# Designs tried in a protein design run: peptides against a protein of PDB entry 4XPM. Part 97

Target 1, 160 residues: chain A of PDB entry 4XPM
Amino acid sequence: VMLHSKNVKGFLENTLKPYDLHSVDFKTSSLQSSMIITATNGGILSYATSNNDVPKNSINEINSVNNLKMMSLLIKDKWSEDENDTEEQHSNSCYPVEIDSFKTKIYTYEMEDLHTCVAQIPNSDLLLLFIAEGSFPYGLLVIKIERAMRELTDLFGYKL
Target 2, 67 residues: chain B of PDB entry 4XPM
Amino acid sequence: DIKGTIAFDTHGNVIESTGVGSQRIEDIGDLSKVTLDAEGFAQVQGDSLLVHLYKRNDITLAVYTSA

## One batch from the design tools (peptide; made by RFdiffusion4, then SolubleMPNN)

Design b2_p17_8_s4 (from b2_p17_8, 7 letters changed)
Fold by OpenDDE base, seed 5:
Structure b2_p17_8_s4 (fold): chain B 160 residues (1-160), chain C 67 residues (1-67), chain A 17 residues (1-17)
Amino acid sequence: as target 1 above (160 residues)
Amino acid sequence: as target 2 above (67 residues)
Amino acid sequence: SLDEFIKEGLEAIRKKF
């Protein structure tokens, strides 16, 4: 099955949904943003945001898109540094994971007052990036991105 | 008689919190060091509350009760 | 799932203590 651009956008939009537990009274906010970016330059391949009520071509929309571009670049840079730092890879901010025999890492980063996590799609030049409010627990964010990444097998091994 | 809950991973990061658990996130540091029995359980006295621990599949659930 | 784990844990704790 081929993952088309429209399907990727829809996938990312679905990841925005809040996590709602029923066993206990716990529900998160929606993710602010969900993105697939390049590991090389932090360029945005596809993205979804919870701010869909912003008028098209408005100053607010432009500012929001520019903000996403800046955050993606900053996170990519931090990720690149950590991938070349053995000590950082052994910190509590790094989660080594294995999906269908493919190994990757999930990193958590504090960006201002936001909680973010990023992971390289296995054996690819792409990163999956979640941005959430500060109230979104990091442990849950990691679980969320791992489960989402398991649905992106078509992108495993993708090279630019 | 549950007053709250905290679930956390092996990195000490919160997965979920409810009730009084949401106000006691700092307890994770100590709770993560508690030795569990062979079945994955432990009971710890924390202030005026009793904490019941259950760990399975690298996730620890802490349940706060008055007794 | 996570929700299933929480349910399982709550029940297990209830039985244990």
Scores: peptide ipSAE 0.773, ipTM 0.951, DockQ to the pose 0.890
Fold by OpenDDE base, seed 3:
Structure b2_p17_8_s4 (fold): chain B 160 residues (1-160), chain C 67 residues (1-67), chain A 17 residues (1-17)
Amino acid sequence: as target 1 above (160 residues)
Amino acid sequence: as target 2 above (67 residues)
Amino acid sequence: SLDEFIKEGLEAIRKKF
């Protein structure tokens, strides 16, 4: 069973929502972007952005999409390198997790002034990628992406 | 009389911060090394503030108070 | 949830100290 493209897009859009705590006075910004990309080439299969001020099919939108393509490729490359690096897997930037008996890893990466995290969807050729502002704490970002992955069971085992 | 809070994970990464806690993220390094009692509590005196620690399920909550 | 944890932690600390 696999999710339809529209369903995936809607899911990613929902992940953009800020994290709002009520026990303490703490609220994050919205995620800048949320993406599903291929682990092989870093190609974008689906994405959502919080910047809705850009008209569709405009030059500015094209440029923003191109920027996302570049970031996805760069992050995929970093992820690929780390998956083959034992030292990086033991850093505080790597979180081994288990979801429904499937093992995967969550990596946090600093991209200029942005905070990002990426994780392989269990047993698949796909990566889930969150991009946030620098004010978004990494610990919370990891929690957010782990919980999001738990909702993507339909994509577990997906092969290109 | 809470002056601020910090919540952090076992990797030392921030989950949330409020009040004076937002200005004392560097304290996580030391707070992560504090020995907790059997119930997951500890109290640490730092500068003019007292830090109360509570850890459960790999998340540590630090609460800053004046006393 | 995280929010529930923080609530419980705050209350637990209040009782402990």
Scores: peptide ipSAE 0.772, ipTM 0.951, DockQ to the pose 0.910
Fold by OpenDDE base, seed 1:
Structure b2_p17_8_s4 (fold): chain B 160 residues (1-160), chain C 67 residues (1-67), chain A 17 residues (1-17)
Amino acid sequence: as target 1 above (160 residues)
Amino acid sequence: as target 2 above (67 residues)
Amino acid sequence: SLDEFIKEGLEAIRKKF
């Protein structure tokens, strides 16, 4: 299925769902946010948030969006730094992965009390970014974002 | 018999934790260094609990039991 | 899946020990 703007939004919304294991008594919270941003300047191309019961065009909504913009920019900057840092690429916070013969990296970042992970969509100028509560384990977050990226093949190779 | 679990990856990051495992995340450092047998198993005595390890496909499952 | 892995692991451990 071709991923268009609306499809991407819906996809991101779906990624917000909590991870629920049944083999053991374990269930995560929903992701706070899921975004596709530009690797160049951290601009948000698409996003989804949990608990977005905020009136449209309200100050609270504006602040929420602005906060996402700020976080995306900060994470993009950190990602960019790490992409140029061999030591960081070999840390426990970096997961080299291969999807359909395309190589990329998943980075985990602590942002205050939030757990985040970001990964470049293979061969593209885009980053996929998940933001979760501190209770969301990083190992699971990595698995989640890797599996999500496998569904974004239409964006592979996307250049701005 | 199971008192808790921890699943973690090769980076030492938690995938899931339950029961006493949730309170023993710090054990991952030691558990990750345990030598597994050819089938991916090991048993380690951790304080008052036994820890049973199973690793496959870069994921380690630790199961805490009293015996 | 991850859930399946956990389930398999639990069973494997049960059989092993």
Scores: peptide ipSAE 0.773, ipTM 0.951, DockQ to the pose 0.912
Fold by OpenDDE base, seed 4:
Structure b2_p17_8_s4 (fold): chain B 160 residues (1-160), chain C 67 residues (1-67), chain A 17 residues (1-17)
Amino acid sequence: as target 1 above (160 residues)
Amino acid sequence: as target 2 above (67 residues)
Amino acid sequence: SLDEFIKEGLEAIRKKF
């Protein structure tokens, strides 16, 4: 099944769901945001947010979207810098991973009080970006984004 | 009687934490240095609590108990 | 899965110690 725009949106919305373990009493908050952005300019191609209480076309909605755009751009810039920095690629904030023989990297970034995680969709001009509250553990965030990326095979190799 | 847990990855980042484990994230630094036996187990004394370690597939589970 | 790993670990630890 080809991943269309509506399907991507729905996919991202599903990633917002909290991680709930049953083996131990552990449950996370929902992700604040989940996005697919361009690796070139940090432009948002698709996004989902857990904050849906903002009226449409309101000033607050515009501000929220603008803030999301700002964050995506900042994270893209940091990602770009790290992709050209061997030392950063060997830090604890970088997770080299392989998905179906495709290599990529997962980066974790602290954005003020938020925990973020970003990864290039293999061989593509796209980044998958998760934004969570500070209570969301980085190790789990990495696992979450890796598993999510495994379901985006239709976007592997996507070029702008 | 489990008092808490911490699961962490090879980067020392938390995967999950419960109970007293949530208040002892700083223990990961020391726990990551513990030598495990051939089966992937270890037991260490963490102040007033015992910490039982189990590692498999690059994930370490730490279980805090009173004994 | 992660949940299964934790379950496995808990049981393994119970048996080991």
Scores: peptide ipSAE 0.772, ipTM 0.951, DockQ to the pose 0.875

## One batch from the design tools (peptide; made by RFdiffusion4, then SolubleMPNN)

Design b2_p18_1_s1 (from b2_p18_1, 10 letters changed)
Fold by OpenDDE base, seed 2:
Structure b2_p18_1_s1 (fold): chain B 160 residues (1-160), chain C 67 residues (1-67), chain A 18 residues (1-18)
Amino acid sequence: as target 1 above (160 residues)
Amino acid sequence: as target 2 above (67 residues)
Amino acid sequence: MFEFPEPDISRTEPLVYE
């Protein structure tokens, strides 16, 4: 089984879109980035970023990508630690969820001034990772990533 | 007359806020402790505002209105 | 009534293939 990189990238790009609540005067910013990373190494399999105005192969792009790599590793490490810590799994930063009878956990992590949210794609070696500005409420971010994972059933059970 | 809103989850994390609700995120701590009726509803009087609480599917909506 | 609009995260093609 192979991942179709173009399709995954397109999906992640769609997740960047902000929430616009029509019933009230509330709208979020776009996600800074959306990624699928490996649970084992934190390696980025696919990513999308809202910072598309950076020229390719520029120093700024390289720095941005490197920053994403670093954040991915850090979050993977935190996730790995929490997955081995029962107390952390019962903290306010952990949301146990069930999707189509598959159980997973959504974790929220503050990274500097950014709000991040990560979840293992059910029964897989993959993590879905959202990075947003601090203005993006955690409660909504959790909802967003949960809804996104529901659209990734093709990746359930994916092993490296 | 609605003055603002706060929506929050069972972890006390904000989902959305508008109006005066955006300035009263700290109220979540107290609002989360309010006993709701069988319909998931409660009213709480605070200062010059009345807070209407609605909980459905683990999401609580606080609506601030004039008292 | 409080609204939670669903984000547009649909896809047209499968993410995986054999």
Scores: peptide ipSAE 0.043, ipTM 0.864, DockQ to the pose 0.735
Fold by OpenDDE base, seed 1:
Structure b2_p18_1_s1 (fold): chain B 160 residues (1-160), chain C 67 residues (1-67), chain A 18 residues (1-18)
Amino acid sequence: as target 1 above (160 residues)
Amino acid sequence: as target 2 above (67 residues)
Amino acid sequence: MFEFPEPDISRTEPLVYE
């Protein structure tokens, strides 16, 4: 099984869009970044970022990618720790969910001034990772990533 | 007349907030303990505000009104 | 009636191929 990179990239780009609650005066910012990373090493398989004005292969792009690599690795490490910590799995920062009979967990992590959310794609070696501004509420971020996960069923069980 | 809202999940994490609700996120702790009726509704009298609680699909919406 | 948050995210193309 091979991943179609352009389709994954497009999907992640779609996740960046802000949420607008029309019934009340509430609208989020766009996600800063959306990534699929490896659960084993935190390596970035695919990513999207709201700042797409950076020329390809420029030093600014390199720095941006390096920053994403750093964040992905840090979050992967924290996720790995929590997966081995029963107490953390029962905190308000962990959401056990079931998608089409597949179980996974959604974790929220504050990284500096950013709100992040990560979830293992069920039974796979992959993690879906959202990075948002601190103004993006965690509850909504969790809902967002859960909905996104439901669209990644083809990746369920994916092994590296 | 709605003065504000707070939507929160079963973990007490904010989903959205508006108006006075944005300044009363700490109310979630108490609101989450309120017993809802079979339809997922409740009303809680606060200080000068009445809180209308609506729960659907594990999301609780608190609507703050004057009455 | 009040609106509950329901973000819309969907996949438009297949992500995996053999």
Scores: peptide ipSAE 0.061, ipTM 0.868, DockQ to the pose 0.786
Fold by OpenDDE base, seed 3:
Structure b2_p18_1_s1 (fold): chain B 160 residues (1-160), chain C 67 residues (1-67), chain A 18 residues (1-18)
Amino acid sequence: as target 1 above (160 residues)
Amino acid sequence: as target 2 above (67 residues)
Amino acid sequence: MFEFPEPDISRTEPLVYE
């Protein structure tokens, strides 16, 4: 089984879109980044960022990618620790969810001034990771990533 | 008239906030303890505002209005 | 009450292939 890189990246790009709640005067920013990373090493398999104004092959692009690598590794490490910690799994930062009979957990992590949310794609070696500004509420971020995960059933059970 | 809103989940995390609600996120701690009626509704008198609570599908909406 | 719109996260092609 091979991942179609273009399709995955396109999907992640779509997840960047903000919420616009019409019932109230509330609209979020776009996600800063959306990634699929490995649960084992935190390696980035695919990613999307909202900032498209960075010239390709520029030092700024390199720095941004390096920053994503750093964040993904840190979050993967924290996730791994929490997956081995019963107390952390029962904290308010952990949302157990079930998608089509598959169980997984959504974790929220503060990363400096950013709000992040990560979840293991059910029965897979992959994590879905959202990075948003601090103004993006965690509760809404959790809802967003859960809904996104429901669209990734093709990746359920994916092993590296 | 509505002065603001806060929506929050069962973990006490914010889903959305508007108006004065954005400045009163700390109210979630107390609001989450309010007993709702069978219809998932309650009214709580605050310091200067009346809070209307609605809960549906594990999401609580607090609407701040004048008394 | 409020209504949450569904985000546009649809795809037209499979993410994986054999």
Scores: peptide ipSAE 0.031, ipTM 0.858, DockQ to the pose 0.726
Fold by OpenDDE base, seed 5:
Structure b2_p18_1_s1 (fold): chain B 160 residues (1-160), chain C 67 residues (1-67), chain A 18 residues (1-18)
Amino acid sequence: as target 1 above (160 residues)
Amino acid sequence: as target 2 above (67 residues)
Amino acid sequence: MFEFPEPDISRTEPLVYE
């Protein structure tokens, strides 16, 4: 099985789009980054970044490929630890979900001033990772990644 | 008149906030303990504000209005 | 209550092939 890089990249770019809730006069910023990484070593298979209006130093730090790689490794490590810790799986930072009878877990992690969310694509060696500004609510981030995961059924069961 | 809102999930994490709700995220701890009626509704008096709670599909919306 | 809009994340081509 081979991944089509252009298709995956395009999908991740679409996930960057903000939520606009006109009914309650609420709108988020775009995600800063969206990635698919390996659960084994945190390697980035595909990624997308947005052009947010942030200070130069912040843009350079967050959007650089090197920074993305570092964050992916750190989050993968934390995820791996939590997957082997029953107590962490029952914390408020863990959301067990079921998609078409496939079970997975969504984790939220604070990274400096950023809000991150990661989930294993069901029965696969892949993780989906969202990185957002601190103003992006965790609860909404969880909803966003769950909905995105439902569109990745082609990757369910994907093994490296 | 609506002064603000907070929406939160069953874990107490914020989904959205507006107006005075954005400054009162800490209220979620207490709001999550309020007993809702069969229709998923409750009304709680605060300091100078009235809070209307609506729960549907595991999401709770708190609407802050004047008392 | 408010209603969340559905995200526009649909794709036109498959992500993987065998």
Scores: peptide ipSAE 0.035, ipTM 0.793, DockQ to the pose 0.732

Design b2_p18_1_s2 (from b2_p18_1, 10 letters changed)
Fold by OpenDDE base, seed 5:
Structure b2_p18_1_s2 (fold): chain B 160 residues (1-160), chain C 67 residues (1-67), chain A 18 residues (1-18)
Amino acid sequence: as target 1 above (160 residues)
Amino acid sequence: as target 2 above (67 residues)
Amino acid sequence: MFEFPESDISRTKPLVYE
């Protein structure tokens, strides 16, 4: 399996869209960031951000990218620890899920004032990572990432 | 009349909230322990509000009303 | 190209207030 940058980038950009519950008076903000990172070292393979007002190559843009790198590494480290901890896998921060007979887990993590969730793409060396504002409910964030992962079947089993 | 709502999953995590429900997320701990009937429904009396619980598809909706 | 389809929170029908 080969990763195509344009395809993955477009997918991640689409996941940024807010969740609008039309049946009730509730609408989320857009995700701050959506990323595919390596499970091995937390390296960013692809990412999308909702803030497009930052000039390219500016100091602010560089700082923004560096911040994403930091967050991805921290979340990868916590994820790795939890994958080796049976107790953490049975906490309320862990959601075992099955997609087309492939099993994976979704983890929710608080990072400062941000809500994050991460999941290993089934049988792969890749993690899908969503970062949202604190106003984005964790339960809805989990539903969002689970549904998004169902569209990434081509990446199932991807090894670096 | 509805004063607010909270929807939460089987882990007790919030899916959505509106009105007074947005200020009462802490109620989920108690609401999750309420026994529902065969139709997935229950009513519990709060301090000044009545809470209507409805569960379907592993999601519980709490609706807050004055009566 | 990958696409994230829009869908309701419920896989069947939305929760009802009544």
Scores: peptide ipSAE 0.009, ipTM 0.636, DockQ to the pose 0.057
Fold by OpenDDE base, seed 1:
Structure b2_p18_1_s2 (fold): chain B 160 residues (1-160), chain C 67 residues (1-67), chain A 18 residues (1-18)
Amino acid sequence: as target 1 above (160 residues)
Amino acid sequence: as target 2 above (67 residues)
Amino acid sequence: MFEFPESDISRTKPLVYE
């Protein structure tokens, strides 16, 4: 399976949209960032951010990307640690899920004032990573990423 | 007469909160321990508020009311 | 997400804070 950058980028952009829970008059903010990164080294394969007003190749864009790179690496490292820690996998920060008979885990991590959520795309070398404001509830963030991964079945089993 | 709500998952993580519920996220720890009936309902009296618990599809909704 | 029951819940337990 080949990755099509444009399609993936569009997908990630769509994941930025907030959840609107009409039943309780609750609406989240948009995600700050959505990324597909490598599980091996935390390298960003694709990303989307809510602030798209930054000119291409500008210093602000570079700084923004660098920040994403740093966050992705940190999250990847923590994820890697947890994947090798049975206790962490049984904590309330870990959600074992199954999508089309493929098993994966969703992890929630607090990063400074941000709420993050990461999950390995099943049987792949890829991670899907959501970054949101602290006002975005973790439980809803988990639901969001699980549902999003269901749209990435073509990436299941993807190896670098 | 609803004063607020909290919705949380089986991990105790917040899905949504409103009203006084937004200020009482710490209640989830206690609420998650409440035994629900066969229909997934329970009532818990806390301080001046009555909490109505409804669980469906692994999501628990706590509704805070005065009575 | 949820529907409120028409009948009141009969069982009430105290919430114990630790």
Scores: peptide ipSAE 0.008, ipTM 0.620, DockQ to the pose 0.025
Fold by OpenDDE base, seed 3:
Structure b2_p18_1_s2 (fold): chain B 160 residues (1-160), chain C 67 residues (1-67), chain A 18 residues (1-18)
Amino acid sequence: as target 1 above (160 residues)
Amino acid sequence: as target 2 above (67 residues)
Amino acid sequence: MFEFPESDISRTKPLVYE
């Protein structure tokens, strides 16, 4: 399976969009970041961010990317630990899900004042990672990432 | 006269909240224990507010009203 | 996400807090 960088980038950008619940007076903010990272080393293969005010190739952009790299690595490490911890897999921070007969798990993690969730793309060496503000409810974040993964079937089974 | 709402999943995590519900997230622990009828409905009296519970497709909606 | 039903709901019960 070949990764198409433009298609993946466009997908991640689309996941940034907020939920607007018209049935009740509730609307989320946009995600801060959306990333596909490697499950092996936490390396970023593709990313999107809602902070588009930073000039490209500027020092500020470099610093922001470095921050994303650090967060992705930390979350990957925590994810790796939890995948080897039965107790953590039975906590309320873990959501077993099945997509087209493929099983995976969604984890929610607090990082500073941010709400994050991560899930292994089924049978792959890849993780999908969402980073949102603290006002973004975890339950809704989980629904969001599950629905997003259903659109990534081409990446199921992808190995590095 | 709805004062607020909380929607939460089977893990007790918030899906959305509005009004007074946003300030009463801690109620989820108790609300999740309420026995619902065969159609997934219940009403419970909590302090000065009446809570209307609706559960459907593994999502519980709590609606806070004065009566 | 959720639609308010018009059906009757259960009798009001006291919420017991732990």
Scores: peptide ipSAE 0.009, ipTM 0.676, DockQ to the pose 0.017
Fold by OpenDDE base, seed 2:
Structure b2_p18_1_s2 (fold): chain B 160 residues (1-160), chain C 67 residues (1-67), chain A 18 residues (1-18)
Amino acid sequence: as target 1 above (160 residues)
Amino acid sequence: as target 2 above (67 residues)
Amino acid sequence: MFEFPESDISRTKPLVYE
């Protein structure tokens, strides 16, 4: 089974929804962006953004997409460096996880005032990337991305 | 009489915060060092607040109260 | 003993999308 581009887009849009904690009076904001990018080049294969108040083909849209491209590249580069750094893999910014016997790592990175979280889709050339406001707690962001990856089993092992 | 809460994971990263807890994220460093009982509970006296700690499933919840 | 509020953060369900 392969997820079509349209289905992937829909998935990413769904991840944008805020997290509502029912045990306490706490609700996050929506994610700013959710992306699937290549681990090799940081290229965007699919993305969703909560800021949909931009006309299509406008200069503002182009600028926003370019910004996403830049962020994805920066995160990919940092991720790549950390994957080759034992110390970084044992820091509080790295969460080793296992999904259905597949191992991966979740990394948290602060980008300016944004909270970001990235994880390699197990055994694939793809990264799942969440970008949120600073009000979105890192710990919850990690939980969110882990749960999200459990729904991307069709992409496990995907090679470019 | 809850004044606020902080939930944090084993990495010390915030899961959620409410009330006065939102202004005391720096307490996580100290709270993470508190020895909990066999059930995952502890109480620690702060400056003017009592902190009730509850750890379950690797998540620690700190509840701030006046007493 | 003080009663703590139960948290379901660690018991979150996977995402469901249509």
Scores: peptide ipSAE 0.009, ipTM 0.653, DockQ to the pose 0.101; fails the geometry check

